Peptides against a protein of PDB entry 6J07. Designs and how they scored, part 10

Target 1, 107 residues: chain A of PDB entry 6J07
Amino acid sequence: GQRGWFCGSVSQDLRQFWVAEGGTISDPRAADFLFSCDASHPDTLRIYQSLDYIEDNATVFHAYYLSAVANAKIKNSVALGHFILPPACLQKEIRRKIGSFIWEQDQ

## One batch from the design tools (peptide; aimed at target 1 D32 Y48 N57 L80)

Design b2_p13_3 (made by RFdiffusion4)
Pose (drawn by RFdiffusion4):
Structure b2_p13_3 (pose): chain A 107 residues (1-107), chain P 13 residues (1-13)
Amino acid sequence: as target 1 above (107 residues)
Amino acid sequence: SATAETLKALAEA
């Protein structure tokens, strides 16, 4: 049983794969998986500003997680953590902090 | 929620 919803800015291909394969597939408003290919001004904001996100009851995953699984053997591997999709307002700093050298670590 | 805890555990793995 894997319920999941997709923001408007998600390739139909990814939705089709979700429908085709996984646990029992359903796609309601709340659901169990929160997928998006965007975090700027799409339906995804409705997750980031929900009380569930604030209370650690919602994590948005990039929908390309489904693309990675589709290109994996079946469903194995492809850990979710790699596809955490944070709010766009954070992404600029997340990338810099990760990509910076050890002699920099600016903060 | 239980789903969120399961997803968090999977994300940490």

Design b2_p13_3_s1 (made by RFdiffusion4, then SolubleMPNN; from b2_p13_3, 8 letters changed)
Fold by OpenDDE base, seed 4:
Structure b2_p13_3_s1 (fold): chain B 107 residues (1-107), chain A 13 residues (1-13)
Amino acid sequence: as target 1 above (107 residues)
Amino acid sequence: SEVARRNKELIEK
């Protein structure tokens, strides 16, 4: 299935796009994808603190992925892996290795 | 959870 959970930091427009593309919205435990726009948002922090996440069985993605998909000329050309949203405590290390995150580059 | 784990792949990249 294509069930998604959304942090409160994600706009209604992106949620609506998800549904328009055939997705459904669910609680994080049932979700296939977890979306957030803010690693420091309380909703996202609860995910990072969950057993599923701690045990490396969950990944949070930046919802900007959905915007990229919406604007892509070729569907399925956007790599989901480029939109992983790690906890704030890991972001500096990741930027050191791979550079700035995609959602930060258009600023 | 059915969420695909990709954090490790990103960090190790």
Scores: peptide ipSAE 0.039, ipTM 0.651, DockQ to the pose 0.220
OpenDDE base, seeds 1, 2, 3, 5: peptide ipSAE 0.028, 0.035, 0.027, 0.032; ipTM 0.635, 0.638, 0.625, 0.634

Design b2_p13_3_s2 (made by RFdiffusion4, then SolubleMPNN; from b2_p13_3, 5 letters changed)
Fold by OpenDDE base, seed 1:
Structure b2_p13_3_s2 (fold): chain B 107 residues (1-107), chain A 13 residues (1-13)
Amino acid sequence: as target 1 above (107 residues)
Amino acid sequence: SRVAERLKALIEK
């Protein structure tokens, strides 16, 4: 399915793009995809604190993924996995091992 | 993607 939840940190334009591409918007429990632009936003923090997330049954993605898809010349060239948005407490370690996140480079 | 898989492995620690 294409059910998505959006943190309040995500612009209305990106939400509208999601819907225009065939997605629907739902609550986080029913959503297949969780989008956020801010790991420290209260909405996102509630996701990280949820049982579903703690039990590894949920993943938060940076909404910049949608911008990347919109601007891509080749469909399916944007890998969703590159846009996983981890909790703030893990980001420094991840940057040290893998490098800066895509949304920090291109945005 | 190798990068994506590596990221997933790190956040699952």
Scores: peptide ipSAE 0.034, ipTM 0.595, DockQ to the pose 0.084
OpenDDE base, seeds 2, 3, 4, 5: peptide ipSAE 0.032, 0.034, 0.032, 0.033; ipTM 0.591, 0.597, 0.604, 0.596

Design b2_p13_3_s3 (made by RFdiffusion4, then SolubleMPNN; from b2_p13_3, 5 letters changed)
Fold by OpenDDE base, seed 4:
Structure b2_p13_3_s3 (fold): chain B 107 residues (1-107), chain A 13 residues (1-13)
Amino acid sequence: as target 1 above (107 residues)
Amino acid sequence: SEVAKRLKALAEQ
C-alpha cells in the first residue's frame, strides 16, 4: 500500500488528495512516503535527524509533487525523483550546480 | 488510482 506521512507544512487539500487517490496517512516510522513543503519545519527537521534518514533508509519529498500529479495530463509524466526535498544545508549548493527546484519555478 | 500506480512504479525500481 501507499502509506504517507505529512509535515505540518503540507496543506489539508494535498492530504485529502492523497487519501482520495488511495493513500493512507501514518506516522513517519510506518510511512512509505514522507511529504513536506518546508525543509526547515520542525517536523521535517526531526525526520532529517532520525536514524532512518541518516542511514539513507528514508527520503523526504516535496508535497508539490501531489499537486503536479493532480494537474498532469500525461500518465507517468511526473517523476517523484524530481521532488526530493533535501535538508536546507544542501539546497544552496544544489541550486548552484543544477538549478532551482521544480516547486520554486512556479512561484 | 493514478497516484498510487505512479508511486508503486517508483517504489519498485
Scores: peptide ipSAE 0.031, ipTM 0.576, DockQ to the pose 0.113
OpenDDE base, seeds 1, 2, 3, 5: peptide ipSAE 0.024, 0.025, 0.024, 0.028; ipTM 0.590, 0.592, 0.590, 0.583; seeds 2, 3 fail the geometry check

Design b2_p13_3_s4 (made by RFdiffusion4, then SolubleMPNN; from b2_p13_3, 5 letters changed)
Fold by OpenDDE base, seed 4:
Structure b2_p13_3_s4 (fold): chain B 107 residues (1-107), chain A 13 residues (1-13)
Amino acid sequence: as target 1 above (107 residues)
Amino acid sequence: SEVAERLKKLAEE
């Protein structure tokens, strides 16, 4: 599906881009994709605390993915998997082992 | 467009 939920941390520009490209906006339970720009935002925290997420039936993606897609002429390959946004409690260890997140590198 | 195609690929629909 093309249903997306957006944390309050996501800019209106990225939301509009999603809709312009055929997506729709929905609540988290109905959404096919969950987008956030801040793992510490209350909206995102509620996702991490939800049963769907705890049971590994939900994934939060950094909304910067949409920006990367919009600039795909520069980036020939944009993999959604590189934009998984984990809870803050896991990010430090991930950075230590894998390196900085893509959205941090391009800032 | 390439952008639209990539988004549709992401959405699988």
Scores: peptide ipSAE 0.121, ipTM 0.725, DockQ to the pose 0.074
OpenDDE base, seeds 1, 2, 3, 5: peptide ipSAE 0.120, 0.122, 0.110, 0.128; ipTM 0.724, 0.735, 0.721, 0.742; seeds 2, 3, 5 fail the geometry check

Design b2_p13_4 (made by RFdiffusion4)
Pose (drawn by RFdiffusion4):
Structure b2_p13_4 (pose): chain A 107 residues (1-107), chain P 13 residues (1-13)
Amino acid sequence: as target 1 above (107 residues)
Amino acid sequence: FKVNHHAGPRRHP
């Protein structure tokens, strides 16, 4: 049983794959998986500002997780953690902090 | 805002 919802800014291809394969597939408002291909001004904001996100009961994953699984053997591998989709207001700094050299570490 | 490092399905309160 894997319930999941998609923001408006998600390729129909990814939705189709979700429907086609996985646990028992359903796509309600709350659901168990929260997918998006955006974190700027889409329906996804409704997750980031929910009490569930604040209380660590919601994590938004990039919908390309489904693309990675579709290009994997079946469902194995492809760990979820790689597809955590943080709020866009954080992304600029997340990339810099990760990409910076050890002699920089600016903060 | 923050980053939630939970790598699994949504938690139902």

Design b2_p13_4_s1 (made by RFdiffusion4, then SolubleMPNN; from b2_p13_4, 5 letters changed)
Fold by OpenDDE base, seed 4:
Structure b2_p13_4_s1 (fold): chain B 107 residues (1-107), chain A 13 residues (1-13)
Amino acid sequence: as target 1 above (107 residues)
Amino acid sequence: YKVNLHAGPQIKP
């Protein structure tokens, strides 16, 4: 099994999908994966401010990843790395270099 | 330890 934490910005439907696929939901400290739909949400900001994140021992992923997996014919064809959700202060520069985020293109 | 910038795992039970 895999343990996931969810920001309050993530819908109940996506949380339920995670559980339906065999995942469990935990607090950020116990979680293996951190999901959010809003880099500016207070829950997510607390992650960015945490020691684990500052020391590069944690990554926040956009929960749209779960939607992409749900809609994919082959679930393993969706790369989690494409859904890294960086702090808002970095997003403009990232868009300049590599283009719009995948979740912005499909929503 | 959490997934970091180099991780790309898939959902599994």
Scores: peptide ipSAE 0.032, ipTM 0.627, DockQ to the pose 0.216
OpenDDE base, seeds 1, 2, 3, 5: peptide ipSAE 0.031, 0.034, 0.033, 0.034; ipTM 0.622, 0.625, 0.620, 0.621; seeds 2, 3, 5 fail the geometry check

Design b2_p13_4_s2 (made by RFdiffusion4, then SolubleMPNN; from b2_p13_4, 5 letters changed)
Fold by OpenDDE base, seed 5:
Structure b2_p13_4_s2 (fold): chain B 107 residues (1-107), chain A 13 residues (1-13)
Amino acid sequence: as target 1 above (107 residues)
Amino acid sequence: FKVNLRAGPQIRP
């Protein structure tokens, strides 16, 4: 589906783009996608602490994905997997193994 | 994998 939840850290522009592309905005439980720009934001932290997330039934994505999609010339050319936003406590180890996150490079 | 917003995967039930 196209139901999305947005952390307060996500700009209105990106939210509007989501809606313009046919998405709807919902609460986290109903959402198909969870977007955030800040793993340490209280809204996002609540997601990480939820049962759905703890049970590995939810994934948070960095909202920069939406910006990348908006600017892409070819549809389906943006890899969603590059935008997985893990909890802050895991990010240092991830950076050591695979390098800086894409949103840190472009934002 | 490659995705767009028109037909994205369902991430959660």
Scores: peptide ipSAE 0.032, ipTM 0.613, DockQ to the pose 0.171
OpenDDE base, seeds 1, 2, 3, 4: peptide ipSAE 0.029, 0.031, 0.028, 0.030; ipTM 0.630, 0.611, 0.612, 0.627; seeds 2, 4 fail the geometry check

Design b2_p13_4_s3 (made by RFdiffusion4, then SolubleMPNN; from b2_p13_4, 5 letters changed)
Fold by OpenDDE base, seed 3:
Structure b2_p13_4_s3 (fold): chain B 107 residues (1-107), chain A 13 residues (1-13)
Amino acid sequence: as target 1 above (107 residues)
Amino acid sequence: FKINTHAGPAIKP
C-alpha cells in the first residue's frame, strides 16, 4: 500500500480521492508521499526544515497531481515528477528554466 | 528531478 501525508492546504476532496484509490494517510515520517498545495504553508515548511528533507530523503509533491490522475484518460500518463513542489525560494528559478508549473497553468 | 520517498513496511491494500 501507499502511505501519504497531507498538508493542511490540501482539500478534503483530494484526500478522499487518495483513500478511495487505496491510499492511507500517515504522519510525514511514515509517509511514502508528501502532498501539499502551498509551499509557504506552515505544515509544508516544517517538512522542508526536517532532517529527512534536508538529507534528500523526502520529496514534496503538489496535490494537484491527484486531480490530474483523477481526470486522466490514459492510466499512468501523469508523470509524478512534474508535480514536485520545491521550496518557494527555488520556484522562481525553476520557472525561468522549465516554465510555469502544471498546477499554475490549470488553476 | 529526483524523487525521494520514504521506505518502510508495506501496508495492506
Scores: peptide ipSAE 0.032, ipTM 0.594, DockQ to the pose 0.129
OpenDDE base, seeds 1, 2, 4, 5: peptide ipSAE 0.028, 0.029, 0.028, 0.028; ipTM 0.606, 0.618, 0.620, 0.618; seed 1 fails the geometry check

Design b2_p13_4_s4 (made by RFdiffusion4, then SolubleMPNN; from b2_p13_4, 7 letters changed)
Fold by OpenDDE base, seed 3:
Structure b2_p13_4_s4 (fold): chain B 107 residues (1-107), chain A 13 residues (1-13)
Amino acid sequence: as target 1 above (107 residues)
Amino acid sequence: YKINLRAGPQIRP
């Protein structure tokens, strides 16, 4: 099965959707997918400072990906790569190059 | 940027 970790910033609804779609919830070390809605949340910060992340063996995704999948006519049309959630220190430069993140466009 | 998913003890369906 697909194992996911969720930052405390992620709503219960999105967590429930993950489980409803066949996913399981695990600790960060066991998880294949790491979801967060806030790069500045303490839970997410702990991921960014972990050895797995520092050694480039992990990626954090914005949990809005799950919402996009839930609302998409074609689920596999939603690209996971569009929902990479980098540390806050990198976000300004990324916005300069590619524009606002998808999860920010409705705000 | 490379997306890296962890390889756990269980395979993903």
Scores: peptide ipSAE 0.033, ipTM 0.625, DockQ to the pose 0.158
OpenDDE base, seeds 1, 2, 4, 5: peptide ipSAE 0.031, 0.029, 0.028, 0.030; ipTM 0.636, 0.608, 0.618, 0.615; seed 4 fails the geometry check

Design b2_p13_5 (made by RFdiffusion4)
Pose (drawn by RFdiffusion4):
Structure b2_p13_5 (pose): chain A 107 residues (1-107), chain P 13 residues (1-13)
Amino acid sequence: as target 1 above (107 residues)
Amino acid sequence: TEELQEEIEELMH
């Protein structure tokens, strides 16, 4: 049983794969998986500003997780943690902090 | 819900 919803800014291809394969597939408002290909001004904001996100009851994953699984053998591997999709206001700093050298570590 | 979160955390690794 895997319920999941998709923001408006998600390729139909990814939605189709979600419908085709996985646990028992359903796509309600709340659901169990929160997928998006955007974090700027799409429906996804409605997750970031929910009390569930504040209370650690919601994590948005990039919908390309489904693309990675579709190009995997079946469903194995492809850990979720690699597809955490943080708020866009954070992404600029997340990339720099990760990409910076050890002699920099600016903060 | 807690069990589902634990499953999701396992899946994240």

Design b2_p13_5_s1 (made by RFdiffusion4, then SolubleMPNN; from b2_p13_5, 7 letters changed)
Fold by OpenDDE base, seed 5:
Structure b2_p13_5_s1 (fold): chain B 107 residues (1-107), chain A 13 residues (1-13)
Amino acid sequence: as target 1 above (107 residues)
Amino acid sequence: REELKKKLRELME
């Protein structure tokens, strides 16, 4: 099983599916996965300001990863690393270097 | 929806 934290920007339906299938929802410190749909949401901002994140012991992922996994026809075709959600202040530079984020392309 | 549930199970295992 996995423990997940969800920003308020993530739909309740996805949270319910997570729990229904055996996942648990925890505080950020205990979570194995941190999911958000909005780097500017207050919940996510608090993660970025946390000691765990500042010390590079936490990573926030865009919740669209879960949707991508659900739609994947090839096992392991969806790489979690492609869904890292960095702080808003870094996103412009990242887009300049590697292009738009996957969740921006597919939405 | 059912596919999502299946994939979530796989993800959480």
Scores: peptide ipSAE 0.063, ipTM 0.673, DockQ to the pose 0.053
OpenDDE base, seeds 1, 2, 3, 4: peptide ipSAE 0.019, 0.043, 0.038, 0.040; ipTM 0.528, 0.636, 0.628, 0.635

Design b2_p13_5_s2 (made by RFdiffusion4, then SolubleMPNN; from b2_p13_5, 6 letters changed)
Fold by OpenDDE base, seed 1:
Structure b2_p13_5_s2 (fold): chain B 107 residues (1-107), chain A 13 residues (1-13)
Amino acid sequence: as target 1 above (107 residues)
Amino acid sequence: MEELKKKIKELME
């Protein structure tokens, strides 16, 4: 499906792009995709603390994914998996093993 | 946390 939840940290432009591409906006429990631009934002922290997330039934993605899709010239060239936004407690270890996050490279 | 780390690795491959 294309139901998305958006943290307050996500701009209106990115939300509008989601809707323009055929997506809908819903609460996090009904959403197929969870988008955020800030792992420390209270909205995102509530997701990380939810039972669905703790039980690995939810994933938060960085909303920069939508910008990447908007700018992509090749269909299906943007991998959603590269935009997983983990809690702050995991980010340092991930950077050490895999490298900087893709949204940090283009900031 | 370890399970999430594994999930990230798998999705990025």
Scores: peptide ipSAE 0.035, ipTM 0.638, DockQ to the pose 0.199
OpenDDE base, seeds 2, 3, 4, 5: peptide ipSAE 0.031, 0.032, 0.032, 0.032; ipTM 0.619, 0.623, 0.622, 0.624

Design b2_p13_5_s3 (made by RFdiffusion4, then SolubleMPNN; from b2_p13_5, 7 letters changed)
Fold by OpenDDE base, seed 2:
Structure b2_p13_5_s3 (fold): chain B 107 residues (1-107), chain A 13 residues (1-13)
Amino acid sequence: as target 1 above (107 residues)
Amino acid sequence: REELKRRLRELME
């Protein structure tokens, strides 16, 4: 199993599926994965403000990654790195350099 | 739903 933290912006259904498949939900400090759908949500903002994140010991991923994996036909074909959810203050510059985020493209 | 569960199992192995 894996330990995951979920922002309030992530659906309860997805949380339940995570747990049903053997995952556990933990606080951010203990989690293997940090999932969010909203970089501006207060829960996610608290992550960005934490020492673990500031010291580059934590990464927030957009929960859309889980949906992408679920729909993929080839195992491991979805790159987790494409779903890094950076703070809002960095997103505009990132879009200018590498384009729109994947979760924005598929909306 | 079942496909999602399968993928989650694979992800969590």
Scores: peptide ipSAE 0.105, ipTM 0.691, DockQ to the pose 0.053
OpenDDE base, seeds 1, 3, 4, 5: peptide ipSAE 0.078, 0.078, 0.095, 0.075; ipTM 0.663, 0.662, 0.663, 0.666

Design b2_p13_5_s4 (made by RFdiffusion4, then SolubleMPNN; from b2_p13_5, 6 letters changed)
Fold by OpenDDE base, seed 2:
Structure b2_p13_5_s4 (fold): chain B 107 residues (1-107), chain A 13 residues (1-13)
Amino acid sequence: as target 1 above (107 residues)
Amino acid sequence: REELKAKIKELMS
């Protein structure tokens, strides 16, 4: 599937890139990908509170992944797994253990 | 772009 959901924190440019690459935009329950730029945005918080997410049937990715793909110089050089966006309450501990997130490093 | 396309293809397979 190529269905994606986008938090309101994601720019229209990134949404347009998704569509240009063959994706469609859907509600979170139907989406194959969930994109956000802000773990504290109300839209994203609703995802974290959903049954699908609590049961580990959903993953939120930072939309910066799309920007990285758009600007990639080498094919297959962008790893989606590096863009998992966890809830804000977990981010400090994650940074302590594995370092800053990739979207923070590139800022 | 290629990574995104590959991931989409993976999910559709």
Scores: peptide ipSAE 0.025, ipTM 0.569, DockQ to the pose 0.093
OpenDDE base, seeds 1, 3, 4, 5: peptide ipSAE 0.021, 0.030, 0.020, 0.019; ipTM 0.526, 0.563, 0.532, 0.530; seed 3 fails the geometry check

Design b2_p13_6 (made by RFdiffusion4)
Pose (drawn by RFdiffusion4):
Structure b2_p13_6 (pose): chain A 107 residues (1-107), chain P 13 residues (1-13)
Amino acid sequence: as target 1 above (107 residues)
Amino acid sequence: AEELEEEIEKRRA
């Protein structure tokens, strides 16, 4: 049983794969998996500003997780943590902090 | 697999 919803800015291909394969597939408003290919001004904001996100009851994953699984053997491997999709307002700093050298670590 | 189960549990809690 894997319920999942997709923001408007998600390739139909990814939605089709979700429908085709996985646990029992359903796609309601709340669901169990929160997928998006965007974090700027799409329906995804409705997750980031929900009390569930604030209370650690919602994590948005990039929908390309489904693309990675589709290009994996079946469903094995492809850990979710690699596809955490944080709010866009954070992404600029997240990339810099990760990509910076050890003699920099600016903060 | 474990991560998927944990995520489902988080959302249904």

Design b2_p13_6_s1 (made by RFdiffusion4, then SolubleMPNN; from b2_p13_6, 8 letters changed)
Fold by OpenDDE base, seed 2:
Structure b2_p13_6_s1 (fold): chain B 107 residues (1-107), chain A 13 residues (1-13)
Amino acid sequence: as target 1 above (107 residues)
Amino acid sequence: SAEVEAQIARRRK
């Protein structure tokens, strides 16, 4: 699907890009993709607390993915899996095992 | 850890 939910932490520019690429914006229950720029934002925290997420039926992605897609020279060269946004309490451990997140590397 | 692995293995909604 092409329905996306956006945390309040995501800029209007990235939302507009999503729509320009053919996506629509929906509530989290109807969404196919969940985008956020802040794992500690109240909107994102509510996602982590939802039954869908707790039951491993949902993943939150960092909205920087959309920026990477917009700037990519090769179609489909951006791997969505690199933009999984885990809860803040897990990020330190993940960095130790996998390394810094992509959205942090470009900062 | 198992928790980290589970997080990475999660699927999109």
Scores: peptide ipSAE 0.085, ipTM 0.704, DockQ to the pose 0.135
OpenDDE base, seeds 1, 3, 4, 5: peptide ipSAE 0.083, 0.083, 0.084, 0.084; ipTM 0.715, 0.708, 0.708, 0.707; seed 4 fails the geometry check

Design b2_p13_6_s2 (made by RFdiffusion4, then SolubleMPNN; from b2_p13_6, 7 letters changed)
Fold by OpenDDE base, seed 3:
Structure b2_p13_6_s2 (fold): chain B 107 residues (1-107), chain A 13 residues (1-13)
Amino acid sequence: as target 1 above (107 residues)
Amino acid sequence: SAEIEAQIARRRA
Protein backbone atom coordinates (compact mmCIF):
# COMPACT_ATOMS: atom_id res chain seq x y z
CA GLY B 1 0.00 0.00 0.00
CA GLN B 2 0.83 3.68 -0.01
CA ARG B 3 0.36 4.68 3.59
CA GLY B 4 2.42 7.68 4.57
CA TRP B 5 3.13 9.66 7.69
CA PHE B 6 4.13 13.29 7.51
CA CYS B 7 6.15 15.37 9.90
CA GLY B 8 4.73 18.77 10.71
CA SER B 9 7.62 20.22 8.73
CA VAL B 10 6.09 18.99 5.47
CA SER B 11 3.92 21.44 3.55
CA GLN B 12 0.29 20.80 2.86
CA ASP B 13 1.02 20.92 -0.86
CA LEU B 14 3.29 17.91 -0.65
CA ARG B 15 0.77 16.06 1.46
CA GLN B 16 -1.89 16.79 -1.10
CA PHE B 17 0.35 15.54 -3.88
CA TRP B 18 0.84 12.29 -2.01
CA VAL B 19 -2.90 11.81 -1.74
CA ALA B 20 -3.43 12.82 -5.36
CA GLU B 21 -1.01 10.09 -6.40
CA GLY B 22 -3.04 7.50 -4.53
CA GLY B 23 -1.45 7.64 -1.13
CA THR B 24 -3.15 7.77 2.22
CA ILE B 25 -2.07 9.44 5.42
CA SER B 26 -1.67 7.41 8.58
CA ASP B 27 0.05 7.39 11.95
CA PRO B 28 3.74 6.48 12.05
CA ARG B 29 3.14 2.93 13.22
CA ALA B 30 0.86 2.06 10.32
CA ALA B 31 2.72 4.07 7.68
CA ASP B 32 4.94 2.44 5.10
CA PHE B 33 6.59 5.74 4.21
CA LEU B 34 7.70 8.38 6.68
CA PHE B 35 8.24 11.85 5.24
CA SER B 36 9.94 14.82 6.83
CA CYS B 37 11.64 18.04 5.81
CA ASP B 38 13.58 18.49 9.03
CA ALA B 39 15.58 15.89 10.90
CA SER B 40 15.55 18.19 13.92
CA HIS B 41 11.78 18.65 14.01
CA PRO B 42 10.22 17.20 17.17
CA ASP B 43 7.95 14.95 15.11
CA THR B 44 10.91 13.45 13.27
CA LEU B 45 12.94 13.13 16.43
CA ARG B 46 10.16 11.04 17.92
CA ILE B 47 10.46 8.72 14.94
CA TYR B 48 14.20 8.35 15.45
CA GLN B 49 13.53 7.56 19.09
CA SER B 50 10.82 5.01 18.34
CA LEU B 51 11.30 1.31 18.82
CA ASP B 52 10.60 0.66 15.15
CA TYR B 53 13.43 2.95 14.08
CA ILE B 54 15.83 1.71 16.72
CA GLU B 55 15.18 -1.84 15.59
CA ASP B 56 15.81 -0.88 11.95
CA ASN B 57 12.19 -1.28 10.91
CA ALA B 58 11.61 2.32 9.88
CA THR B 59 13.06 4.71 7.32
CA VAL B 60 12.55 8.45 7.12
CA PHE B 61 12.60 10.11 3.71
CA HIS B 62 12.89 13.77 2.89
CA ALA B 63 9.60 15.02 1.50
CA TYR B 64 11.49 16.79 -1.28
CA TYR B 65 11.25 13.40 -2.96
CA LEU B 66 7.62 14.19 -3.69
CA SER B 67 8.58 17.48 -5.30
CA ALA B 68 11.13 15.70 -7.45
CA VAL B 69 8.56 13.15 -8.54
CA ALA B 70 6.05 15.86 -9.35
CA ASN B 71 8.56 17.62 -11.59
CA ALA B 72 10.13 14.56 -13.19
CA LYS B 73 9.95 14.25 -16.96
CA ILE B 74 10.85 10.57 -17.07
CA LYS B 75 8.70 8.03 -15.32
CA ASN B 76 10.41 6.33 -12.41
CA SER B 77 13.48 8.51 -12.84
CA VAL B 78 13.48 9.59 -9.21
CA ALA B 79 15.05 7.13 -6.82
CA LEU B 80 13.60 7.08 -3.34
CA GLY B 81 16.91 5.94 -1.95
CA HIS B 82 18.46 9.30 -2.73
CA PHE B 83 16.08 10.94 -0.28
CA ILE B 84 16.74 9.06 2.92
CA LEU B 85 16.76 11.55 5.76
CA PRO B 86 19.19 10.33 8.38
CA PRO B 87 19.47 11.63 11.92
CA ALA B 88 21.52 14.77 12.32
CA CYS B 89 24.33 12.80 13.91
CA LEU B 90 24.99 11.03 10.61
CA GLN B 91 24.50 13.84 8.13
CA LYS B 92 27.95 15.39 8.38
CA GLU B 93 29.67 12.12 7.65
CA ILE B 94 27.37 11.38 4.73
CA ARG B 95 28.03 14.79 3.22
CA ARG B 96 31.74 14.15 3.55
CA LYS B 97 31.54 10.93 1.58
CA ILE B 98 28.73 11.49 -0.89
CA GLY B 99 28.29 15.24 -0.97
CA SER B 100 25.38 17.51 -0.20
CA PHE B 101 21.93 16.03 -0.06
CA ILE B 102 19.67 16.57 -3.05
CA TRP B 103 17.30 18.72 -1.05
CA GLU B 104 20.19 21.02 -0.16
CA GLN B 105 21.59 21.52 -3.64
CA ASP B 106 19.11 24.17 -4.72
CA GLN B 107 19.54 26.22 -1.59
CA SER A 1 28.18 3.06 4.36
CA ALA A 2 26.69 0.18 6.27
CA GLU A 3 24.35 2.54 8.08
CA ILE A 4 23.05 3.92 4.79
CA GLU A 5 22.41 0.45 3.44
CA ALA A 6 20.59 -0.46 6.60
CA GLN A 7 18.33 2.56 6.26
CA ILE A 8 17.45 1.64 2.69
CA ALA A 9 16.50 -1.85 3.81
CA ARG A 10 14.19 -0.60 6.54
CA ARG A 11 10.41 -0.08 6.39
CA ARG A 12 8.97 -0.04 2.88
CA ALA A 13 5.56 -0.60 1.31
Scores: peptide ipSAE 0.108, ipTM 0.739, DockQ to the pose 0.234
OpenDDE base, seeds 1, 2, 4, 5: peptide ipSAE 0.091, 0.093, 0.087, 0.099; ipTM 0.728, 0.728, 0.723, 0.734; seed 4 fails the geometry check

Design b2_p13_6_s3 (made by RFdiffusion4, then SolubleMPNN; from b2_p13_6, 8 letters changed)
Fold by OpenDDE base, seed 3:
Structure b2_p13_6_s3 (fold): chain B 107 residues (1-107), chain A 13 residues (1-13)
Amino acid sequence: as target 1 above (107 residues)
Amino acid sequence: SAEVAAQIARRRA
């Protein structure tokens, strides 16, 4: 399905876009997608500390994905995998290997 | 969206 959980760091505009695209809002345990704009936000940290995440049964995505989808010119051109939001402790290493995250490039 | 539906983030046993 299209059940999404949103960290408090995610704007209402992006949440509204999710709903407009057919998504619903749910708690993190029931959600199919977990969105955040801040890996250090307490809401997101609780996800990283959860058994679901530790057991690799959950992935957190940067909500900028939704903005990218909204602005996409080509259908299905936005890859969700490019928007994985890892814990802060891993981000520096990832940037070193593959470059800045896509949500940071326009900042 | 189609992208969202095709790429499930949550994996459940």
Scores: peptide ipSAE 0.100, ipTM 0.753, DockQ to the pose 0.425
OpenDDE base, seeds 1, 2, 4, 5: peptide ipSAE 0.043, 0.099, 0.068, 0.092; ipTM 0.669, 0.757, 0.715, 0.749

Design b2_p13_6_s4 (made by RFdiffusion4, then SolubleMPNN; from b2_p13_6, 10 letters changed)
Fold by OpenDDE base, seed 3:
Structure b2_p13_6_s4 (fold): chain B 107 residues (1-107), chain A 13 residues (1-13)
Amino acid sequence: as target 1 above (107 residues)
Amino acid sequence: DAEIAAQIARARR
């Protein structure tokens, strides 16, 4: 099964959607997917400081991915890779090279 | 920009 960890910044609605789609909720170390809506949230910062993340064995995704999937006409049309949530220190550089993040475009 | 490349390259945990 798909196990997910959720930062406190993620709404209960998105968590419920994950479960409704067959996912389970677990601690960060057991999770297959790590979701957050705020790179500066203490929960997310703890992930960025973990050995798993430092050693490139973990990736944080913006939970807006789940919203995009929920609203997509074609489920597989939403690319998870477009929802990588990098640490705040890297976001400015990424925006310059790739453009604004998808979760920022509708704000 | 090696760190940025690493972030972009990771599509999964």
Scores: peptide ipSAE 0.060, ipTM 0.666, DockQ to the pose 0.077
OpenDDE base, seeds 1, 2, 4, 5: peptide ipSAE 0.054, 0.054, 0.057, 0.056; ipTM 0.660, 0.662, 0.665, 0.664

Design b2_p13_7 (made by RFdiffusion4)
Pose (drawn by RFdiffusion4):
Structure b2_p13_7 (pose): chain A 107 residues (1-107), chain P 13 residues (1-13)
Amino acid sequence: as target 1 above (107 residues)
Amino acid sequence: SKAEERIAELQAM
């Protein structure tokens, strides 16, 4: 049983794959998986500003997770943690902090 | 953390 919803800014291909394969597939408002290909001004904001996100009851994953699984053998591997989709207001700094050298570590 | 536990639970689905 895997319920999941997709923001408006998600390729139909990814939705189709979600419908085709996985646990028992359903796609309600709340659901169990929260997928998006955007974090700027799409329906996804409704997750980031929910009490569930604040209370650690919601994590938004990039919908390309489904693309990675589709290009994997079946469903194995492809850990979720690689597809955490943080709020866009954070992404600029997340990339820099990760990409910076050890002699920099600016903060 | 709670967020890491939730991601692990979702991963196990």

Design b2_p13_7_s1 (made by RFdiffusion4, then SolubleMPNN; from b2_p13_7, 4 letters changed)
Fold by OpenDDE base, seed 2:
Structure b2_p13_7_s1 (fold): chain B 107 residues (1-107), chain A 13 residues (1-13)
Amino acid sequence: as target 1 above (107 residues)
Amino acid sequence: SKREERIARLEAL
């Protein structure tokens, strides 16, 4: 299925795009995909603290992915793997190793 | 992996 959960940090426009593309919106436990644009938002923090996430059965993606898809001439050119949103406590170290996240880069 | 499978499904939208 294409069920998505959205952190309160995600705009209504992106939520509407998700639905327009055939997705549905559900609670985190039922969702296939979790979207956020703020790892420090309380909604997202609750995800990181959940058993599903701790057991690596859930992944949080940065909602900027949806913006990229909406604006891409070729949708499959947008690599979702680059949009994984890790907890804030890990981001500094990740940037040191891999570089700035794609949503932080100039387009 | 499970994550890769999930990514593939989403990229198929």
Scores: peptide ipSAE 0.169, ipTM 0.778, DockQ to the pose 0.572
OpenDDE base, seeds 1, 3, 4, 5: peptide ipSAE 0.167, 0.165, 0.167, 0.167; ipTM 0.774, 0.775, 0.775, 0.774

